# Ledger of designs, part 117: peptides against a protein of PDB entry 4J2C

Target 1, 107 residues: chain A of PDB entry 4J2C
Amino acid sequence: MEDPFFVVKGEVQKAVNTAQGLFQRWTELLQDPSTATREEIDWTTNELRNNLRSIEWDLEDLDETISIVEANPRKFNLDATELSIRKAFITSTRQVVRDMKDQMSTS

## One batch from the design tools (peptide; made by RFdiffusion4, then SolubleMPNN)

Design b2_p30_5_s2 (from b2_p30_5, 21 letters changed)
Fold by OpenDDE base, seed 5:
Structure b2_p30_5_s2 (fold): chain B 107 residues (1-107), chain A 30 residues (1-30)
Amino acid sequence: as target 1 above (107 residues)
Amino acid sequence: SSSSLKKKEEQEKKKREELRKQLREFYYSP
């Protein structure tokens, strides 16, 4: 069995792109109330929140794999560069999600 | 269509669940 980390990473990246699109639409709807229906606002908001929660869930799983690797370095034999890339992805993606969540909570 | 979209969303959900399972199997295997 091959390491599925990069596959999950790719799916998280796709989910982030989807969330960013929903976030953009969310901001547009709030900026132009005359062209926005309450139904679309609610739908967009719910879809965005659900997407963000899914991303956070996947990031938790990915982050847990880091802990497992660090606790068992001989078993997985990952080099320091690869481990750093994985950590950086999780950190940066969490920041992107947090930025969207912060803006949603303040509106 | 709405039906097509729902089917696609369900497939994506199943895919994500399978990937989570694969992560657990790979990293928690003896």
Scores: peptide ipSAE 0.513, ipTM 0.828, DockQ to the pose 0.860; fails the geometry check
Fold by OpenDDE base, seed 1:
Structure b2_p30_5_s2 (fold): chain B 107 residues (1-107), chain A 30 residues (1-30)
Amino acid sequence: as target 1 above (107 residues)
Amino acid sequence: SSSSLKKKEEQEKKKREELRKQLREFYYSP
């Protein structure tokens, strides 16, 4: 069986791009409410929150795999460079999600 | 259409579930 980490990573990256698009629309709707219906505001807000939640869930799963690999290095035989790339992806993606969530909570 | 969007969402949900299953099988299996 092949390691599915990179596949999940790719899907998370796509989800982040989608979330960023939703976030941009969300900011536009709140900046000028007269340009949008309440239905669009509610839909965009809900979709964005759901999308961010899904990303966070996947990141938790990916982060857990790191812990498993570090606890069982002989089983997976991953080099330090690959582990660093995986950790960096999780850290940077969490920051991107956190930035959007922080702006949503303060708006 | 709304119907096509719902179908797409269902497909994505199934895909995510399959990926989670694969992660569990690869990393958690003894």
Scores: peptide ipSAE 0.515, ipTM 0.827, DockQ to the pose 0.887
Fold by OpenDDE base, seed 2:
Structure b2_p30_5_s2 (fold): chain B 107 residues (1-107), chain A 30 residues (1-30)
Amino acid sequence: as target 1 above (107 residues)
Amino acid sequence: SSSSLKKKEEQEKKKREELRKQLREFYYSP
């Protein structure tokens, strides 16, 4: 069985791109309330929040794999470079999600 | 259509569930 980490990573990246699109639309809707329906605002907000929560869930799973690998280095033949890349992805993606959430909470 | 969206959403949900299962199987199996 191949390590599914990179597959999940790819799906998280796709979800981030989707969230960023929703976030952009959310921003546009709030900047011009006269042209925005409440239904579209609510839909966009809900979809965005759901997507962000899904990303956070996947990141928790990915982060847990890091802990497992570090606790069992002989079982998982991963070099330091790959492990660093995995950690960097989780850290940077969490920051991207956090930035969107922070802007939503202050609006 | 609504049905198409529901189908797509359900497929994505199943895919995510399968990927989570694969992660658990790979990393938690002895």
Scores: peptide ipSAE 0.518, ipTM 0.829, DockQ to the pose 0.887; fails the geometry check
Fold by OpenDDE base, seed 3:
Structure b2_p30_5_s2 (fold): chain B 107 residues (1-107), chain A 30 residues (1-30)
Amino acid sequence: as target 1 above (107 residues)
Amino acid sequence: SSSSLKKKEEQEKKKREELRKQLREFYYSP
């Protein structure tokens, strides 16, 4: 069995891209309410929140795998650079999500 | 259509669930 981490990583990145698109629309709708209905605003807001939550969930799973690897280095025999890349991805992605959430909470 | 959208969403959901399962199987296997 091959390590599925990179596949999940890819899916998370796709989800981030989707969330960023929703976030952009969200900002546009709130910037000029005349361009959209309340229904679209509510839908966009809900979809964005759901996407962000899903990303956070997946990041937790990915982060847990790192803990497992670090606890069992011989079993997985991951390169230190690879492990660093995985950690960096989780950290940076969490930051991206946090930034969007922060902006949503202040609006 | 609504049906096609729902189908797509379900497919994505199943895919995500399968990936989570694979993670668990790979990393938690004895």
Scores: peptide ipSAE 0.512, ipTM 0.825, DockQ to the pose 0.902; fails the geometry check

Design b2_p30_5_s3 (from b2_p30_5, 18 letters changed)
Fold by OpenDDE base, seed 4:
Structure b2_p30_5_s3 (fold): chain B 107 residues (1-107), chain A 30 residues (1-30)
Amino acid sequence: as target 1 above (107 residues)
Amino acid sequence: SLSSKLEEERKRQEEREELREKLREFYYSP
């Protein structure tokens, strides 16, 4: 079986891109209420919050895999560079999600 | 477009459980 980490990582990155688009629309709707309906605001807010929650869940799964690899280095045979890249992705992505949540007052 | 991104997100959601299972199988298998 192939290591599914990079597949999940790729899907999380796509979800982050989607969240950033939703966040931009959310900001636009709040900046110009004349062009916004309550329905679209609610829809955008719910989609964004659900997306961010899913990303956070996936990041927890990815973070757990790193702990497993570090506890069993001979089993997985990943080099330090690969582990560093994986850790950096999780850390930076969590920060991106946190920044959006803070601006939404959902932290 | 936002529409295409939303469709991509829907596809991601449909695959998430499968991917979680793959992670469990790969990292927790003996």
Scores: peptide ipSAE 0.541, ipTM 0.862, DockQ to the pose 0.623; fails the geometry check
Fold by OpenDDE base, seed 1:
Structure b2_p30_5_s3 (fold): chain B 107 residues (1-107), chain A 30 residues (1-30)
Amino acid sequence: as target 1 above (107 residues)
Amino acid sequence: SLSSKLEEERKRQEEREELREKLREFYYSP
């Protein structure tokens, strides 16, 4: 069986790109209400929150896999570089999500 | 476009359960 980590990673990255687009639109809608309807604001907000929640869930799963690998190094035989890349992806992606959430909570 | 990205997100959501199962199978198998 192939390690599905990279597949999930790729899908999470796509979701992040989508979230960033939604976040940009969300910001634009709130900054210029004359070009926004309440329906679009609500829809965009809902889609963005749902997307971010899904990303966070997937990151938790990916983070758990790292813990499993570190607890069972002989079973998976991943080198330090590969583990470092995986950890860096989770850390950086969590930060991106957190930044968007922080800005949403202050609005 | 944002529309195309949203469609990609919908497809991702449809595959998430399958991918989660694959993670479980790979990392929790004896």
Scores: peptide ipSAE 0.541, ipTM 0.863, DockQ to the pose 0.645
Fold by OpenDDE base, seed 3:
Structure b2_p30_5_s3 (fold): chain B 107 residues (1-107), chain A 30 residues (1-30)
Amino acid sequence: as target 1 above (107 residues)
Amino acid sequence: SLSSKLEEERKRQEEREELREKLREFYYSP
């Protein structure tokens, strides 16, 4: 059976790109109210938050797989380089999500 | 376009449960 980690990783990356697009629109709507309705602001805000929550959920699942691998190294035989890449992806992606959430909370 | 990306996101959501199941199968299988 093929390891599905990279498939989930790829889908999370796509979701991050979508979130970044929503975040950009969110900032545009708040910076120029003349180009937006309250309905669009609310919709964009909700879509963005839902997207970010989904990403965070998927990252938790991916993080759990790493814990399983490290607890059972002989079963999976992943090398240190691959584990580092997986961990780095989770860490960096969480930071990207956190940065957007921080900006939303201060607005 | 953003509309296209949102559609892709909806497709991702529809596939997420399947992917989670694959993760469980791969990492928890004996």
Scores: peptide ipSAE 0.538, ipTM 0.860, DockQ to the pose 0.617
Fold by OpenDDE base, seed 5:
Structure b2_p30_5_s3 (fold): chain B 107 residues (1-107), chain A 30 residues (1-30)
Amino acid sequence: as target 1 above (107 residues)
Amino acid sequence: SLSSKLEEERKRQEEREELREKLREFYYSP
């Protein structure tokens, strides 16, 4: 069986891009009330929050795999460079999600 | 476009459960 980590990583990256697009639209709607309906604001907000929650869930799963690998190094035989890349992805992606969530909670 | 990205996201959601199962199989199998 092929390691599915990179497949999930790729899908999370796509989800982040989608969330960033939704976040941009959310910001635009709030800054230009003349072109924004309450329905679109609510829809955009809900889609964005749902996307972010899904990303956070996937990141938890990916983070757990790292713990498993570190507890069983001989079973998986992943080198330090590969593990560092995986950890960096999770850390940086969590930060991106947190930044969007922080801005939403203060608006 | 945002529209195309949203469609891609819907497809991703449909695949997420399958991917979670693959992670479980690969990392928790004896």
Scores: peptide ipSAE 0.542, ipTM 0.862, DockQ to the pose 0.612

Design b2_p30_5_s4 (from b2_p30_5, 22 letters changed)
Fold by OpenDDE base, seed 1:
Structure b2_p30_5_s4 (fold): chain B 107 residues (1-107), chain A 30 residues (1-30)
Amino acid sequence: as target 1 above (107 residues)
Amino acid sequence: SEESERRRREEERKKREEKRKALRDFYYSD
């Protein structure tokens, strides 16, 4: 059985790209109300929130795997550099999500 | 539309559960 971490990581990366696109549109809609319908604003807001929530959920699962690996280093025998890369990915992705959420909550 | 939205949510839930299952099967296996 191959480690599924990278499969989930890849899907999170794609979800982040999608969320960033939605966030950009969300910003545009709020900055120019004359070109925005309430329906599109609501749709974009909901889609963005759903995507961010999905990412956060996957990050929690990925973060749990790191805890398991660190508790059982001999069982998984992961390279220290690889483990650091995994941690960095989770940390940086959480920051990206947090930045978008912070901007949404202040609008 | 409501039906299509429900279906979409169900598919997303299933996909999420499949990912979680894959992780559990690998990392919690003996």
Scores: peptide ipSAE 0.580, ipTM 0.873, DockQ to the pose 0.654
Fold by OpenDDE base, seed 2:
Structure b2_p30_5_s4 (fold): chain B 107 residues (1-107), chain A 30 residues (1-30)
Amino acid sequence: as target 1 above (107 residues)
Amino acid sequence: SEESERRRREEERKKREEKRKALRDFYYSD
């Protein structure tokens, strides 16, 4: 059976890209109110928040797998490099999400 | 619409559960 970590990782990556696009549009809408409708602002905000929430939930699941592997290293036969890559992905993605959330909450 | 949004939320929940199940099946298997 193939490790589903990479499947979920891929979904997270797609969600991050989508969120970044939504965030860019969100920023544009707020910078020029004359080109923005309340409907589009609300839609963009909701889509962005939903996307970020989805990412966060997936990251929690991925983070749990790290703990499982570290507790059972021989069972999964993952080397330190692979674990490092997985951890780095989770950490960096959390930071990306956090940055967007911080900007949204302080706008 | 509320109906479309509800459907979307349900689909998202389903996808989350599928991913979580896949992870559980692999990482908690004997």
Scores: peptide ipSAE 0.582, ipTM 0.875, DockQ to the pose 0.606
Fold by OpenDDE base, seed 5:
Structure b2_p30_5_s4 (fold): chain B 107 residues (1-107), chain A 30 residues (1-30)
Amino acid sequence: as target 1 above (107 residues)
Amino acid sequence: SEESERRRREEERKKREEKRKALRDFYYSD
């Protein structure tokens, strides 16, 4: 059976790209009232939050797999390099999400 | 529409559950 970790990773990356686009639009709408309606702001905000929530859910599941692998190293036969890459992805992605959420909450 | 949005949320939930199931099937497999 093929390891589904990278399938989920790919979905997370797509969601991050979508969220970043929505975040940029969200910022533009708030900076230029002449091009913004409350309807578009609300729509953009909701779509952005939905994407961020989806990412956080997937990251939680991916993080759980790390714990399982570390508890059962012989079963999965992952080397230190691959495990490090997986951990780094989760950590960096969480930071990206946190940065966007922080800016949304302070605006 | 509300119906369209509801359907979208249901599809998103379905995808999330499928991903979780795939991970569980692999990492908790005997």
Scores: peptide ipSAE 0.581, ipTM 0.874, DockQ to the pose 0.635
Fold by OpenDDE base, seed 3:
Structure b2_p30_5_s4 (fold): chain B 107 residues (1-107), chain A 30 residues (1-30)
Amino acid sequence: as target 1 above (107 residues)
Amino acid sequence: SEESERRRREEERKKREEKRKALRDFYYSD
């Protein structure tokens, strides 16, 4: 059985890229009302929020796997470097999501 | 439409559950 961690990681990365694109569009729409419609603003906002929520859900699942590995080190035999990479991905991705959410809440 | 949007949300939920199941099957295996 293959470790599905990196499959989910890949899905999260794709979702982050999508969210960043939506965030950029969201920013553009709010900066130039002459080219923005309320419908597109609402759609973009909802799509962005949904993507961010999806990422957060996946990160929770990935974070749970870290706890399992650390509680059962002999079962999984992951070295410190691999575990560090996984933790770093979760931490950095959470920060990216947090930054976008903070900007949305203050706008 | 509202119906199409509901279907989309269900599909997204299903995909999320599949990923969650894959992780659980591996990390909670015997």
Scores: peptide ipSAE 0.582, ipTM 0.874, DockQ to the pose 0.594

Design b2_p30_6_s1 (from b2_p30_6, 17 letters changed)
Fold by OpenDDE base, seed 3:
Structure b2_p30_6_s1 (fold): chain B 107 residues (1-107), chain A 30 residues (1-30)
Amino acid sequence: as target 1 above (107 residues)
Amino acid sequence: ADEVFKKLKERAEESKKRNEELEKKIKERE
């Protein structure tokens, strides 16, 4: 069966883009409370938190694909460059998620 | 492992549906 890395990566990228939009809105709502109701603040906060959690889950799945590929080099035979790029995506995405979570926890 | 890859693909489909639903909800609030 084909390596599912890219199909999972695609959904992570979509979720991250959505999270960034929600995070921006979250910031705007907190900076000017007159711009929205408490309901919108709560909704935005909850959807953002849920989305970030979903991203973290998908990143774990990406890590699992890496583990399988690395455990079976003869079967998949990925070159070092592609493997590094895959790992870098996971690392950088986790950092993006962590940065948003840190800002939310300190507000 | 093929069985694990199958599971991961299935979860990816669930993520796709979740993303689509969230985008719809966001659009409806705009």
Scores: peptide ipSAE 0.671, ipTM 0.935, DockQ to the pose 0.749
Fold by OpenDDE base, seed 5:
Order: structure tokens, then C-alpha cells, then sequence
Structure b2_p30_6_s1 (fold): chain B 107 residues (1-107), chain A 30 residues (1-30)
């Protein structure tokens, strides 16, 4: 069976891009109440939170792929550089999500 | 490993669908 890391990564990247857009809109709505409706604020907030949760779920799946590959080095034979890059992506993406969540919870 | 990978691939497809739906929702509000 083929390692599904990259297919999952692709969806994570798409979700992150969308989240960043929603987050930007969320920030704009809260900073300028004259141009915002309560409905749009609530909608944006809810969609953003749901998206962030989905990203976190997919990141757990990415972690699982790493664990499987590391547990079977002879089968997959991934070099240290590739594994490092994969892990770095997960770590950095989690940080991006965390930063958005922190700002939402403190606003 | 193969069974787990299959499951992960399936969940990736679900994520794809969720992403597509969200993108549509956002576009409709623009």
C-alpha cells in the first residue's frame, strides 16, 4: 500500500489556506463593526473553528503515517531528510493553527 | 501498515470533500 502522507498533506494545506482567509475576515469584522453583521461574525467564527478542528484531525493522521514509516524502516526506506521535512510540516502547521486559536479565544 | 494506510487514504478523501464544501460556502457569500 502506498504511503498516504502526501494526499493528506495536500488537504491540510488547502484547509490551512482557507482558514487563513476566514481568519483574516474574522479579524476585519471585529475591527470594524460598522461593516459587520452579527450573522456574518457568527458564521465566520463557526466555519473557522470547524475548519481548524478538521486540520488538527488531519495532522493526527499525518503523525500516524510518520509512526508507521519509522516503525518499518526496511519496508519504506525513507531517508532522514525526507522524514525531517515531513515532521517539520506537521510541527509548523500545528503552530499556525494554535496561533489562530489563541487569538480567537482571547478576543 | 497496509490496512492503516488504506483507512488514512479514505479519511483523506473525506477531508477533500469537506474542503470543497467549505470553499463553495465561502464563494457563495462573496
Amino acid sequence: as target 1 above (107 residues)
Amino acid sequence: ADEVFKKLKERAEESKKRNEELEKKIKERE
Scores: peptide ipSAE 0.663, ipTM 0.934, DockQ to the pose 0.771
Fold by OpenDDE base, seed 2:
Structure b2_p30_6_s1 (fold): chain B 107 residues (1-107), chain A 30 residues (1-30)
Amino acid sequence: as target 1 above (107 residues)
Amino acid sequence: ADEVFKKLKERAEESKKRNEELEKKIKERE
């Protein structure tokens, strides 16, 4: 069966982009309470947190694809460069998620 | 490996649906 890495990656990227938008809105709402309703803050916060958790789940799936590929090098024949790039994507994306989570936890 | 990949692909489809639903919800609030 074909390696599902890229299809999972695609959804992670979409989710991250959406999360960044929600995070930006979340920041704006908290910066100007006079124009923000509690409902919108709560909604934005909830959707953002849920999305971040989903991203983390998808990243675990990406990690699993890496493990499978590494365990079956002859079958998938990925070179070290591509494998490194895949791992770097996971690492950097986790950092992006962490940064948003950290800012939310301190606000 | 194949069965795991199948499961991962299935979850990817679920993620796709999740993303689509979230984008729709966001758009509806704009």
Scores: peptide ipSAE 0.668, ipTM 0.935, DockQ to the pose 0.766
Fold by OpenDDE base, seed 4:
Structure b2_p30_6_s1 (fold): chain B 107 residues (1-107), chain A 30 residues (1-30)
Amino acid sequence: as target 1 above (107 residues)
Amino acid sequence: ADEVFKKLKERAEESKKRNEELEKKIKERE
């Protein structure tokens, strides 16, 4: 079967974009509590947290694809550059998620 | 490897559905 890296990556990217939007709203709600309802705060917080968790799950799947590819270099024939790019995406995305989580934990 | 990839792709489809559902929820609130 074909390496599913890119299909998983695609969903991660979509989730990240959504998370960033939710995070922005979350920030806005906390910046001015007088204009925010508890319901919206809770909803936004929950959806954001759940989304971030889902992203982390997908990133683990991406890691697994990397492991398989690295264990079978002749089968997939991916060069070091491609693998580096894939790993960089995972690393940078984890950082994006971590940054949002860190800000949420300090609020 | 093939069986693992199959599972991973299956979960990717689940992620797709999750993303679509979330986008719908967000749009409904806008």
Scores: peptide ipSAE 0.671, ipTM 0.936, DockQ to the pose 0.760

Design b2_p30_6_s2 (from b2_p30_6, 18 letters changed)
Fold by OpenDDE base, seed 2:
Structure b2_p30_6_s2 (fold): chain B 107 residues (1-107), chain A 30 residues (1-30)
Amino acid sequence: as target 1 above (107 residues)
Amino acid sequence: MDEVFEKLRKRAEKLREENRKTEEKIRERE
């Protein structure tokens, strides 16, 4: 069976891009109250939060699979370099999500 | 090995659908 990690990675990145777009709109709405309706703010906020939560769950799932691979190095033909790349993706993506969440909580 | 990969494959399928639905919702609102 082909390792599908890169497929998941691609979809997670797509979700992150979508979240970043929603986050940008969220910031714009809050910076221009004259053009922002409460309804649009609420919709954008909720959609963004749901997206971020989904990404966090995806990363948790990916992290679990990495732990399984690390516990069974002979069973999985993944070298240290590949594992490092996968871990880096999870770490960096978590940071991106955390940054957006932090800004939302302080606004 | 197959169990772990199958888990990831299923996650990918779910995520593809979630992304599609989210993008559709965004397009409908724009």
Scores: peptide ipSAE 0.551, ipTM 0.904, DockQ to the pose 0.862
Fold by OpenDDE base, seed 1:
Structure b2_p30_6_s2 (fold): chain B 107 residues (1-107), chain A 30 residues (1-30)
Amino acid sequence: as target 1 above (107 residues)
Amino acid sequence: MDEVFEKLRKRAEKLREENRKTEEKIRERE
């Protein structure tokens, strides 16, 4: 079967972009209560939290796939560059998610 | 190994749908 990593990566990138937009709106709503309704705050918070949870789930599955590839180098024709890119994507995405979650937990 | 790939494929399909729905909801609130 063909490795679907790139497909998941693309969708995760979309989810991250969406989360960043939601996070920006979330911060704006909390910084200026006069322009915010409780309904919009709750909606934004819920959508953001759901999106972040989905991303974290995807990253776990991607991480497992990388481990399998590393354990079977002859079966999977991936060079060091591609493997490095995949690892970097997971690491950087986890950090982005963590930063947003940390700020949400302190607000 | 094939099971992992199938899992990722199914996850991608689900995520694509979730992304579509989320983006649609966001546009509706703009």
Scores: peptide ipSAE 0.554, ipTM 0.905, DockQ to the pose 0.747
Fold by OpenDDE base, seed 4:
Structure b2_p30_6_s2 (fold): chain B 107 residues (1-107), chain A 30 residues (1-30)
Amino acid sequence: as target 1 above (107 residues)
Amino acid sequence: MDEVFEKLRKRAEKLREENRKTEEKIRERE
């Protein structure tokens, strides 16, 4: 079976980009209440949280997949460079999500 | 192993649709 990692990676990156946009809007709305409605704040918050949750679930599955690949080098035949790229993607994406969540929790 | 890949593929398909819907929602509010 073909490894679907690159497919997931692409969609996760789209979700991250969307989340970053929503997060930026979220911060702007909270920093200037005069230009924000409760409806828009709630909508933005909900969409952002949904996106972040989706990303986190994907990262869990990717993390498991990487562990399986590492445990079975003969079957998957990934070189060290590709494996490093995959790990870096998960790590960096988790950090991006964490940073947004941390800021949301402290606001 | 193959089960994990299949689950991942299915998740990707769901995520693709979710991304599309989210982007559409955002466009509609702009």
Scores: peptide ipSAE 0.551, ipTM 0.904, DockQ to the pose 0.752
Fold by OpenDDE base, seed 3:
Structure b2_p30_6_s2 (fold): chain B 107 residues (1-107), chain A 30 residues (1-30)
Amino acid sequence: as target 1 above (107 residues)
Amino acid sequence: MDEVFEKLRKRAEKLREENRKTEEKIRERE
């Protein structure tokens, strides 16, 4: 079966970009209450948290796939460079999500 | 192993739809 990692990666990156946009709006709403309603703050917060949670779940599935590939080198034909790229994507994306979550938890 | 790949494929399809819906909701609020 064909490895769908790159397909998931593309959609996860798109979700991250969307989350970053929501995060930017979230910060703007909290910094200038004159341009914000409680409804918009709640909506933005909810959408952002839902997106971040979804991304985290996707990363767990990707991480599991990498572990399976590494445990079965004779079945899968991925070189060290490709594995490094995949691992780096998961690590960096987790960090981006964590940074947003940390800022939300302190507000 | 192949089952995991199928799960990933299905997740990608769901995520694509979720991304579309989220972007649409954001545009509607702008």
Scores: peptide ipSAE 0.551, ipTM 0.905, DockQ to the pose 0.739

